# Designs tried in a protein design run: peptides against a protein of PDB entry 5VZU. Part 100

Target 1, 271 residues: chain A of PDB entry 5VZU
Amino acid sequence: GRTLEDIFHEHMQELILMKFIYTSQYDNCLTYRRIYLPPSRPDDLIKPGLFKGTYGSHGLEIVMLSFHGRRARGTKITGDPNIPAGQQTVEIDLRHRIQLPDLENQRNFNELSRIVLEVRERVRQEQQEGGHEAGEGRGRQGPRESQPSPAQPRAEAPSKGPDGTPGEDGGEPGDAVAAAEQPAQCGQGQPFVLPVGVSSRNEDYPRTCRMCFYGTGLIAGHGFTSPERTPGVFILFDEDRFGFVWLELKSFSLYSRVQATFRNADAPSPQ

## One batch from the design tools (peptide; made by RFdiffusion4, then SolubleMPNN)

Design b2_p17_7_s1 (from b2_p17_7, 9 letters changed)
Fold by OpenDDE base, seed 4:
Parts: structure tokens; sequence; C-alpha cells
Structure b2_p17_7_s1 (fold): chain B 271 residues (1-271), chain A 17 residues (1-17)
């Protein structure tokens, strides 16, 4: 019988063959669009730019990492049979840090799933609340016709005087210990391991991470059918490497910075 | 949709579609 490995190998061969057929047929019909690198900002988590992704059956993919305030985005520069170029393969919420447990508990996929799904529910609640505030703000500019309310008379409220002595109850001001927001220490890297049952292309991933964030990944069928956002974890390893754990797919994607310098890759200054 | 990619040219980086 076909092993799971045989099925994966056949599927990999089919995808390589599809890639070869498509690239060979379209060589004369390619439209070229210039890519500009996003400008770096001081508040960017790492330098934005091009990253090479190595995950699953699709081989080598290129993603543009960019920062948008409290969000980061991975935009596909290379398309695949499922997700075309220009799509946001990952969206990272930099407001929602994922605290990884100790290294022993990081092996537990159910623990990671619990942590991620709790954050997912918070993100969903915040989106519902923010949707209500944007709706209510537009309704109140009805022109209140200033009906001149008639001047009802000043009733002279009477002068009652009495002397009650102020008791000096010296209630000690309870020191509200302001929980000092511990400065976001550029924390010593935390030991990192993938949960058991999370598929990686290889075991060669960084075993220490700087920080993790909640994010969503885009998944679709062939031809971009039924596209959906699935929960995941963005893992910052260092200035040049990040990962994404696809929770529902039980898979891990490693991304490494493209070190090549490109001429004229800077966005034209807005004139 | 097919495989889209990128190419580095002397004058810059391009996406092809």
Amino acid sequence: as target 1 above (271 residues)
Amino acid sequence: MGFEGYVAREDGLYQWT
C-alpha cells in the first residue's frame, strides 16, 4: 500500500512538475512589477525586508516582512498553487504576545493550542468592541434644533447654616503600588522547541527565541479556493530569522532574511 | 493562478506574474 511518505513524495513531485510546466509556459507572458522594500522605522521589531521561507511541499518562497504600527505582515513575493503572490500569508498582532511555557511544556501541543486560542478569543472580543465604538460616533450629529427652553425662575434655596465639627479621621493613604510596567527588557532568549506533532521540513531551526506573538496565516485550496485565516504563532528568533507555527495545520515555517542588496529597491520618496 | 516569482535585474528587484 502507499505509505504516507509515498503520498507526500508524489505530491511534492507533482508540485515541482506543476511549477516547471507553469514557468516554462509563461516565460513569454510574464508581467514585471518593481518591488520596493518598506522603509525602516525606529519602532520596527526588526528591519523590514525580504525573507526566504522554507516550508512543506512548495520549496523556497519569498515573503516581504513589513510593519504597520502594532501589526506586522508577511506578503508573498512568490506565489504558489494555493496562494498567489501579493497575498498576506501571515498577519501578526504585536499587541498580543505569546508567552511560551518552559521547554518541557513547549513540547505539549495542547498547551500551545490553549494559549493561542485564549489570545484568539481576546482579539475577537477587541474587534467586536472596536466595531461598536466606530458605529455610535456617527449617530450623534443630528442637528439638535435649539428649542429655546423657557427661563424657569430662580427659586432661592434657603441658607441653612449649622456648625458640624470636622472629625480628623486620618485615613492613611493606602500606597497603591503602581505595578511598575517592567520595561520590555530585550529579554534573554528563551529556549525554544517545536511541540510534538508539529511538522517541520527539518530539525534545523533556532533553539532559542526572543519573543512570540499571536498571528494568523492564510490558507487556501488550489487556485486560491476557500481562503481563510487560521491561528498561529509568530516566533522571532533574531534580527534575520522568524518562524510561524500554523496551529491548525500542525506545521512550522522558518523564514531567513535575504542578505542580497538590490539596486533601486528603496521606495521613491513621495514628491 | 500560477507560480509567481521574483527576479533581480541590474536596475532593481521585480515580481513577475
Scores: peptide ipSAE 0.086, ipTM 0.737, DockQ to the pose 0.746
Fold by OpenDDE base, seed 5:
Order: sequence, then C-alpha cells, then structure tokens
Structure b2_p17_7_s1 (fold): chain B 271 residues (1-271), chain A 17 residues (1-17)
Amino acid sequence: as target 1 above (271 residues)
Amino acid sequence: MGFEGYVAREDGLYQWT
C-alpha cells in the first residue's frame, strides 16, 4: 500500500513539477515588480521585512512581515498551488497576547486549543460590539416630517404619598482585584515546546519564545479554492525568528529573517 | 494562476506574477 511518506513524496514531486511547469510557461510573460521593504516604525514588535518559512508540504516560502498599528501581517511573496503570492498568509492581533503555560502543559494540544479558542471568542465579541456602535450612528437622519398631530387632553393622574425610610445598608466595597497587568517583561524568553501531535517540518525550532499572540492563518484548496481564515498562534522567538501554529491543521511553520541584503530594497523616500 | 514567486537579481528583489 502507499505509505503516508509515498503520498507525501508523490505530492512533493507533483508540486515541484507544477512549479517547474508554471515557471517555464510564464518565463516570457512574467511581470516583475520590485519588492520594497516596509518602513520600520519605533512601535513595531520587530523590524519588518522578509522571512523564509518552512510552510507545511509546500517547502520553502518567503513572507513579508509588516506592522499595522495593533496588527501584524504576513504577506506571501512566494505563491503556492493553494495560495497565490500577495495573499495575507497570517494576520496577527497584537492586542490579544497568548500566555503559554509551563512546558508540561504546553505539550498538551487540548490546552493550547482551549486558550486559543477562548481568545478567538473574545475577538469575535469585540468585533460584534464594534460593529454595533458603527451601525447605530447612521440610522437617525430620518427626515423630520413635521406632521402637526393634534392636541389631545390633560389627564390629571393622582397624588400618591410620601414617606419611605432611609435604609442604611452599608454594602462593603468588594475589592475588585485588579487583575495585575503583569508588566510585559519583554526580557527573558519563556521555555517553548510544540504540543504533541503538532507537526513541524523542522524539529530544530527555538526552545524559548519572547511572546505569543492570537492570529489567523489563510488556508485554501488547490487553485485558491474555498479560502478560509483559521485560528492560530503567532510565536515571537527573537528579532529574526517567529513561528505560527496552525491550530486546525495541527502544524507549525517556522520563519527566519532573510539576511540577504538586497540593493535598493528600501522604499524610495516619498519626495 | 501561476506559482507567483520572487527572483533575486543583482539590482534587487522582484516579485513575478
């Protein structure tokens, strides 16, 4: 019978062949667009730029990491059979930090799944509430047709009385234990391990991470069919490395900064 | 829709579409 390894090798050969066919067919019709690096901002979590990733079965991919206020974005520079270039492979919500448990509990996929899905529900609630505030503001400009509806009468309803006593009940101020915002100790990385059953193409991933955030990853079928955003975890390891855990796919992608200096990769200064 | 990719050239990085 075909092993999973045989199927994987056949699929990899098919992907390589597809890549070869596509690159060879389009060699004369390719539009080349210069890639500029996003400008760095002081508040950026790390320097924006190009990262090389091991992306599941598709092999080596290049992603542009950029920052957009409280959001980060990974944009595909390399397309694959499922997701074309220019698509946002990952979207990270920098408002929603994921706190990883200890190393023992990090090995439990169900614990990570619980944590991520709880954050997903909070993000969904915030989106619904923010959608409601934006909706209510538009409704009130109905034209005041001033129809002079008539003077109907003065009904006198009555006088009821006085006296109810001032009950003193001194309700103790319940100490709202302000959930101590644990200061973002940006310093010492926490120990990191992938959950059991999360696949990584490279077992050589960093065993410490700085911080994690909730995010969504883009998945699709071949030819960009049925594109969907799935929940995941963005893991910042260091200035030059991040990961993404695809929760539903039970997979991990490691991204490392492209150290190649490209001449003229800086965006032209807006003159 | 092809395997859109990148090419590194001596003068820079380019996306091809």
Scores: peptide ipSAE 0.087, ipTM 0.732, DockQ to the pose 0.644
Fold by OpenDDE base, seed 3:
Structure b2_p17_7_s1 (fold): chain B 271 residues (1-271), chain A 17 residues (1-17)
Amino acid sequence: as target 1 above (271 residues)
Amino acid sequence: MGFEGYVAREDGLYQWT
């Protein structure tokens, strides 16, 4: 019978053949566009740039990581049969940190799913509330007809006097129990393991993470059919490595910084 | 909609379509 390895090998051969067919059809009409690296900012979570990763069964991908205030974005530099280049493969909300449980409970996929879906629901509520405030504010600029109501001189109501009774209300300083800000353990990484049943192409992923955030990943069928955004977890391991857990797909993608230096990759100064 | 790639050249990094 066909093994899972045989099926995987056949699928990889099909993807290589598709890539070859597409490349060979356009060999005479390639359009080249220069890629510029995003400028690094002091408030960036890590240095922006190119990362290499694996996306599901599609093999090696190149993604540009960039920061946009409280959002991070992974943009495809390489296309695949499902998602063309230039698409945002991941969108990360840096306002919504994911707190991973202890190492034992991290093995439970249902626990991670619960945590992520609770954050997704908060993000949806915030989007609905912000949409309602923006909608109501525009409606009330009806044309106020400028009827010039005459300036009636409203009389000076008299200055009532200075009765300075010093009420010594000795308000006891209520002990504001300073909720001990648990020191953001910004330095020591948390032990990390993938949940049981999450597929990884590489078991050699970092076993310690710095922080996690809520995000969404783009998925589509072949030819970019029915594109949708699915919930996931962005995992920062270190300055050069991050992961993404695709919650609905039960998949993990590891991304590592491209160490190659490129000449003239700096964005032109805005003139 | 083709596979887009990248190429490093002596003068820079390029995406090709």
Scores: peptide ipSAE 0.094, ipTM 0.734, DockQ to the pose 0.677
Fold by OpenDDE base, seed 2:
Structure b2_p17_7_s1 (fold): chain B 271 residues (1-271), chain A 17 residues (1-17)
Amino acid sequence: as target 1 above (271 residues)
Amino acid sequence: MGFEGYVAREDGLYQWT
């Protein structure tokens, strides 16, 4: 019988052949545009740049990682049959850290799903509240002529009397030891494992991560049909590696920095 | 097109579409 490996190999060969056919058919129609690398900023979580990823059955992807204040973005440099180049394959909210549980509970997909969906709901609420404040701030510039409402005399309600005896009860101030929020040790990697049932193309992923954040990934059918954003987890492993857990797809993509240097890849200085 | 990519040339990095 065909092994899962045989089926995967056949499917990869078909995708490579399709890629070759499509590229060869359009060789005379290809438009080349220069890629510029984003400038690095001091507040960037890691150096921005090109990352090589594995996307499930789609094979090799190149994404540009860039930082935009409290957001990070992965932009497709390579297109695929589902999602064309230039699309934002991942959008990361650096305001919404995901706290991974211990290794035992990290294996539970339902626990990760719960944590991510709770963060998604908070993000949705914050977007609704911020939309209301921006809406209400424009409406109130009508000059309310504050007509001086006449000061009706507040009636003097009578001074009831005196006697409450001083009960001495010296209740010891229970030192509410404010649980010192342990400063999130931004530097020490925590143990990391994929949940059971999350597919990875390679079991060789980093077993420690620095930080995790809420994010969304773009999915679509062939020919970019019915594109939608799905919830996920951005996992920072180190300066050169990050992952994305696609929650609904139950898949993991590992991205590694492209170490190749490119001439004239620096963005022109804004004049 | 569903197979846009990149090429490194001597003068730089390019995306094709």
Scores: peptide ipSAE 0.092, ipTM 0.738, DockQ to the pose 0.705

Design b2_p17_7_s2 (from b2_p17_7, 9 letters changed)
Fold by OpenDDE base, seed 1:
Structure b2_p17_7_s2 (fold): chain B 271 residues (1-271), chain A 17 residues (1-17)
Amino acid sequence: as target 1 above (271 residues)
Amino acid sequence: MGFEGYRHLPDGLYQWE
């Protein structure tokens, strides 16, 4: 019978062969577009840039991390057999922090799954509510009143004004209890461990994380078939490292900043 | 769309299309 090792070796051989075919076919006809690094903003969670990712059996990938207000994006610089280059492999919602439990409960995949799915449901509700407000605001383009024909000026009878007393209805200002934004404790890094049954290519991942956020990852079959967004956890370890837990896939991807300096990688100043 | 998606050249980083 095929061992798990045989299956892994066959899959690696297929990936190497695909890589060889792609590199050999395109060597003469590649249009090269210069990659520009996104400019850093003061409010960026970390410096944007290129990160080297490890995707289980798929090997080494490069992702561009960028920030877009309260969202972060990982864009594939490298394609793979499933997801082409230029796709957003991860989308992170910086509004929805994930609170990891203690180290003992972090080993429980079902606890992480519960926490992530509760956040997913909140994100879905907020999208439905915001979609209703945006939908109702466009729906009140009232029908163009067909200009009614000018009806004749019927005579104003001058009937008397009765002396309506001013009722002082003192409407009490309802105290909008400002929900105290619990100060996001810029907490000391918390101990971090992967849940049991989450696959990592490398056990050498950071054992302390700064913060976690809800996100979605893009998955597809070979040739970008049936692409879908699956729930996950973005884990910020430090300025140069982040992870993504693919909840449904029970897998972890570690991303490390590319330390290479690229010439002419600064975006041209908008003329 | 190729497996590697990028090339590092002495003058910069490039993506192939």
Scores: peptide ipSAE 0.030, ipTM 0.655, DockQ to the pose 0.643
Fold by OpenDDE base, seed 2:
Structure b2_p17_7_s2 (fold): chain B 271 residues (1-271), chain A 17 residues (1-17)
Amino acid sequence: as target 1 above (271 residues)
Amino acid sequence: MGFEGYRHLPDGLYQWE
């Protein structure tokens, strides 16, 4: 019988063959559009740009990382049989930091799943509340015709009396030691390990991370069928590396900055 | 939808459509 390894190798060969067939079919009919790198901003979490990803079954992909206020996006520069180029493979919510537990508890997939799903629920609630405030604010411009309701003379309720004694009880000011939230030392990476049962292409990933954020990843069937957003974790390792944990897929993608310099890749200045 | 990709040319980076 075919082993799971044989099935995996056959599937990988099929995907490589599909990639080759599609690339070869397009070679004769392709229009080329220049890719511009996003401008870097001081508030960007890391320098935006091109990253090379190792994506599960699809092989090597190129994504453009860009920052949009409190959101980051990974846009596919390289398409695959499932997801075409130009699609947002990952969307990161920089408002919603994921706190990874200690290294022992990081190995527990159920713990990571709990943490991510709790953040997902908060994001959903915030979207609902913000949708209600935007909806209710439009309705109340009904002209308040301020009809002057006549001032009914509300009666003088009486002056009850006097004396209660000055109890001196000198309650000591309990020093509420405000646990100074130690400013998360921006410099010390925390130990990082993938949960048990999360697949990586290799074990060659950074074993320390700077910070993590809630995000969503795009998944689809072949030919971009039934595209959906699945919850995940964006993991910032350093200036040149990030990862994405696909929670539902139990997979990890590592992205590394493309070190190649591109000529004429700067966006034209808006005239 | 087929595989879409990029090409590095001497004058820049291009996506094919």
Scores: peptide ipSAE 0.030, ipTM 0.635, DockQ to the pose 0.707
Fold by OpenDDE base, seed 5:
Structure b2_p17_7_s2 (fold): chain B 271 residues (1-271), chain A 17 residues (1-17)
Amino acid sequence: as target 1 above (271 residues)
Amino acid sequence: MGFEGYRHLPDGLYQWE
């Protein structure tokens, strides 16, 4: 019978063949658009730019990292058989920091899953609340035609009675110790390890991370069929490296800055 | 719709249109 290895090998051969067919189509392409790097902003988490990722079975991919206020975006520069170029492979919510546990508990996939899903539910609630405020503001300006409703009479319901003494029960103010969110020490990396059962193509990933954020990744079938966004963790390692943990896929993608200087990669100055 | 990719050319990085 076909082993799981045989199926994996056949699938890998198909992916390589697809990649070859697709890359060969570019040699026939006559029209190219120059890729410009996003302009850097002072508030950007790291310098925006091109990152080389290892994307599971698909091999090496190029992603453009850009910042959009409190959101970061990874846009595919290379397509794959599932997701074409120009798609947003990752969307990061920089408002929703993920606090990783200690190194021992980081090995527990269920603990990471719990943390991520709790943040996902908060993001969903905030989206629902923000959707309601935008909806209610437009409805009220219908001109109420002033139909004169007739003056039905004042029934004088009666006045009684006096005296209930105020019991002084001095409820002690329970000190709600506002857990002071310790200002996340922006400078010291924490120890980092992938959870057990998270697949990485390369075990050579940074063993310290600066910070993590909630994000979503795009997944699809071959030919971009049934595209959906799955929850994950964006992991900032340093200025030149980030990762994404695909929670549902139990996979990790490492992205490293493309150090190649591209000529004319700066966006033309707005005239 | 093909595996749109980049081409590194001597004068820069280009995307297929």
Scores: peptide ipSAE 0.043, ipTM 0.683, DockQ to the pose 0.629; fails the geometry check
Fold by OpenDDE base, seed 3:
Structure b2_p17_7_s2 (fold): chain B 271 residues (1-271), chain A 17 residues (1-17)
Amino acid sequence: as target 1 above (271 residues)
Amino acid sequence: MGFEGYRHLPDGLYQWE
């Protein structure tokens, strides 16, 4: 019988062959577009740039990480059989931080799933509320036929006198119990472990993380069929490493900064 | 709809189209 190892080996050979066929077809490409690195901004969570990702059996992929206000984006530089280059493989909402539990409860996939799905529901509600405000604002520009209503004379409102008796409203200082904003522990990395049943290509991932955010990942069938966005967790480990937990796929992708320096990779200044 | 890839050339980074 085929072993699991035989099936994995055959699947890896097929993926390598597909990659070779596609690469060989594109060796005849007559046009090359220069890739520019996004400029770094002071408010960027980490320096933007190229990261190498490992997608389970699909091998090594290159992703451009960029920041767009309260959103981060991972854009594919390398395509795969499912998702072509130029697609946004991950979209991160930097407004929606994920608070990981203690190390024991981090091993519980159902706990992580609960936390992520609660945040997903909040994001959905915010999108619905913002859609209603945008809808109501457009409806009121009916053409106001400005009929010139005749200038009725301003009746002189009588000067009511100054009897400003200062009511000593002794407003008791309500003890605003300053909810001690737990200082965002920006400095000390939280212990990190993958939930039981989440597949990682390697167990050599960072065991501490700085912060986590809600995000969505793009998945598709071969040839970019039925593309959909699935919920996940962006995990910032350090300046050069981040991860993404694909919640529905029960998988983890590790991304590491490409340390190569590229000449002429700075975006031309907008003229 | 294929593996678009990148090429590192001596003068920079390029994506083939």
Scores: peptide ipSAE 0.034, ipTM 0.667, DockQ to the pose 0.719

Design b2_p17_7_s3 (from b2_p17_7, 10 letters changed)
Fold by OpenDDE base, seed 2:
Order: C-alpha cells, then structure tokens, then sequence
Structure b2_p17_7_s3 (fold): chain B 271 residues (1-271), chain A 17 residues (1-17)
C-alpha cells in the first residue's frame, strides 16, 4: 500500500511539477509584488507578521497574520493549486472565544464540534440581528406629523384605604455571593491536546494554549473551484505560534512566526 | 493561476505570480 510518506512525496513532486509547468507556461515571466508587513497596534493579540505553516496535504504555507479590530486574518502569501495567494485562508472572530474543556474532554472530537457549532450559530444570529437594525433604521424617516393627540380626561381612580399591618419578618438577605467571574487569567496557558481523529503533520505541537477563538477557513478544489468557508478554531499558543483546527476536514495546521527580518518590509507611512 | 510563491531579496520580500 502507499505509505503516508509515499503520498507526501508524490504530492510534493506534483507541487514542484505544477510550479515548473506554471512558470514555463508564462514563458518564465513572473510578476513580483512587494509585501509590506502590517504595522503593530497596542491592542493586537500578538505582533502581526509572517507565519510559516503546514497545511494538511498542501505542504508549506506562508501566511500574513493581521488584526482588524475584533477580527484577525490570515492571508496567503504562498498560493497552492487550490487557493491562490492573496486569499484569506483564515478569518478569526476575536469576539467569540472558544472555551476548551478539560484535557480528557478535549480528546473528544464531538465535544469540540458541538462547542464550535454552537458559537457558529451565535455568530449567525448576531449577523442577522445587526442586519435588521441597519435595515429598520432607514425606513422610519417618514415625517411623523405630530397630530396633537386630544387630551383624554383623567379619570379619578378611587382612594382605596389604609390597612397597616406591620409584619416584621426579618428574612436575612441570603448573600447571593455573586460568583465573581474569575477574570479570565490571560496569562496561564491551559493544557492542550488535539481531538482523536484530527490529523496533524507534526506531533510536536504545543501542549499548552493561551486562548482559542472561533474562525473560518477557506477551502477550494483544484484551480480554486467551489471556494467555501468552513468552521474552525484558532488556537493561540504563544507570541510566535498559533494553530487552526479545520473542523470539517478534521485537520490541524500549525503556524510559526518567520523570524527573518526583511529590509523595506514596513508599510510606507500614510502621507 | 494556482501556484504563487514568495522570494526574499536584499531589497525586501516579494510575492511572485
């Protein structure tokens, strides 16, 4: 039978061959575009920049991570046979934290799937409600001609009486100790493990994560056919590492910061 | 085009298509 290594080798050979075919098909005319790194903001979850990832069967990916208020984006710097460069491979909703269960329950893919799909439904509801508020606000500028509503007479509701019974019962206010929502300790990582049946190319993923968020990943067929957004989990491990769990694909991608410094990579200051 | 890459030069980082 083909080994996973044989399949990987065949796929890498195919990618190299495709690269050669594409470069030769265009008479070796390559268009070069300068990549600028996004400026870092104080409120960014981590420093934005280039991350090197491994995607399931697709090999090596370079992704630009950037922050856009309550959203983060992974933009492909490297294209592949399915998804061209410049596409948003991942889109992360930083409003919707994923709370991972204990380490035992993290092994259960169905539990992770339940949690993610519940968050997906909340995101969908919020998008529908926000669409309704934006729709209703435009319609009501009809001139309310303030027709003067006639002063209907104040009916004198009667003065019912006095009865004064003083019953003392000093029921002690049970101090409902409001369980102080322990401020989500942003500092202590939680134990992390992939669910059973989620494929990882590397078993050497971090076993502790800082935070998880709901997100969507882009998938497509060869030649960018039938592109779709699928639900997933963005996992922040540390300042230099994040992962993405592709829920429907049952796959995990690990991304590590590119430590190389590039000259002239800073975005030109907006004049 | 399905395959696009990057190149690092002394002048900077480039995407190629």
Amino acid sequence: as target 1 above (271 residues)
Amino acid sequence: MGFEGYEATEDGLYQWT
Scores: peptide ipSAE 0.084, ipTM 0.727, DockQ to the pose 0.673
Fold by OpenDDE base, seed 1:
Structure b2_p17_7_s3 (fold): chain B 271 residues (1-271), chain A 17 residues (1-17)
Amino acid sequence: as target 1 above (271 residues)
Amino acid sequence: MGFEGYEATEDGLYQWT
């Protein structure tokens, strides 16, 4: 019978052939667009920039990591037969931290799946509640038919008088002890292992992680057919490495910073 | 939608389509 390795090799040959066909069809006219790196901000979880990674069965990809307040985004710099460049391959919610269990329980895929799906449900509820507040505020602008009923001019009446004393009711501002949100303990690096049955192309992934967050990954069929977002886990290993666990695909992508310096890669100053 | 890639040149980093 065909081995999983044979199927993988055939699929890689198909992807190489597709790449060759697509590149050969462009009559050697490639359109080049300059890539600008996002500026670093003090509140960025790590320095934004280019990362090389493995994406499912497509092999090596380049992703730009950027930060947008409490969200992070991986944007494809390399397109593939399924997902074109410029698409958001991963979107990370930095408000929703994933707490990994101990190393023994990290091997259990069902435990990771439970934790991620519980966070997914909370995110869905928060979106519904925030959508209801925004929806109710818009609904009450019923069309005030401004019937232009006429300007009757009525009169003057008058002037009186000054006195009433300002009562100094010095209501002590009750010290709302802002419950000091315990500074999210800069998570001491914890031992990390992939769950059993999660595929990785490389077993050489970091065995310690700093923190994890809920995220979603984009998947699609060939030609960007039926694009959908699937739940996953963003794993920060260090300043130069992160991973993404694709929960439904049972796969892991490792991303490593591109250490090359590029000339003219800084965004032009807004003139 | 074609295969899209990147190239690093002496002038900078480019995406190609």
Scores: peptide ipSAE 0.074, ipTM 0.717, DockQ to the pose 0.673
Fold by OpenDDE base, seed 5:
Structure b2_p17_7_s3 (fold): chain B 271 residues (1-271), chain A 17 residues (1-17)
Amino acid sequence: as target 1 above (271 residues)
Amino acid sequence: MGFEGYEATEDGLYQWT
């Protein structure tokens, strides 16, 4: 069987070949800049940093996870034949939590698909509403052309009509049972299983997750042709592991924190 | 527009443009 090392070697050969193709197309001096890890913020879901992933058919990936307010982002550090390095492989909406059902219903791909597509529709509606508010604010600076046109007067008329009565109907205020936001018990993970028909390259994924969020993943053809964002689920397992379910691809990618202490990967403290 | 790429080496992570 191909070892993880063989897959890494094949992927490194593809990366070297892609790099060679790109470097050969660009007769330009490549400027290498050291990448620093994003500074951790108190509100970050987990510590930002490098994660090693298994990406469906593409083998080994390195992704930088970063946080941007209510969004998380996975940036490809390693390119593949479809998606070059520097692309946003995943974008996570931290406003839109996905509640996974019980383990029995988690095995149903159609149930996961329904949940994700309902969240996708809400995200689209919120984007349309927010786009309208930004659009209406610019329209009213029409020029006040001052033209003075004149006075004319006309008059009529009066009509009357009358009385109708004061019906008292005392409609009882229906107690809107505020669906108690069950406090997100931050501590105990929920049981997790992949839906039937979702492919993982690694069968050894965590069987417990902390929380899930709606997200989109980038897909493309070879040579980054027809890039598209597809719906998916970000699964936070723990501080060092997350996954992404690619809904349309029916695939799962597992990402584990790179424990390599890159000497000087921390951004120099602003003096 | 320079192609922005990233490379992981034993010495660290680099962006290339």
Scores: peptide ipSAE 0.091, ipTM 0.733, DockQ to the pose 0.352; fails the geometry check
Fold by OpenDDE base, seed 3:
Structure b2_p17_7_s3 (fold): chain B 271 residues (1-271), chain A 17 residues (1-17)
Amino acid sequence: as target 1 above (271 residues)
Amino acid sequence: MGFEGYEATEDGLYQWT
């Protein structure tokens, strides 16, 4: 398999060119900062870290996967002509699971598109509702002019009596048999296939997935022109592999864990 | 200043700006 060294060698000409452009533009003042791997947390969907992938027409890239509560992020470690390094290539909403259909209906791009766009609309509604509640709460701190209204003595209205007839209407609680949502068998992966018309640079993708989530991917023109977030599907295959379906681009990116261990890559303990 | 590039060394991975 390609090593990290192979990845760096393939992009070494691009890196040297980027360094040359940068050093020539900024009076040779380069600031180096160590990249730390995010610490693993018990609630993380998989171990965070570096993944190698293919991004549309850009070829091989390195992405840092990290977890932030109910969101995951893929941050570009490699830049490309469209999207510079440090940008969030993918943002995953771990609250919005995508349920894939059966294997036959997974071949239908329009069915996947429908499912993803319905989730996108729910996410948009939740953002609008949460924005309205936050807006109304701030408006009502008008200055309460403390006019000292005088304490008029409120008269004791009399205690009317006790008539206590307990109607025993024993309405039997109809056993709403909560259809036990069969615990989604967390262990057996679902058969997976790309929709017809979704392009993959690598046909050797896993044919079984654990779970899928709604997400957005960053796209831009050359030189980071007109950057926008497009809807997509994050596909978890296993502990070391995930994919992203770019819905509007009709493309698939496969990401595989970088197995190289870096010395001193652990984040310093919070002081 | 954005993150402009990366470098891998024997000591680790670095970003450069």
Scores: peptide ipSAE 0.061, ipTM 0.716, DockQ to the pose 0.409

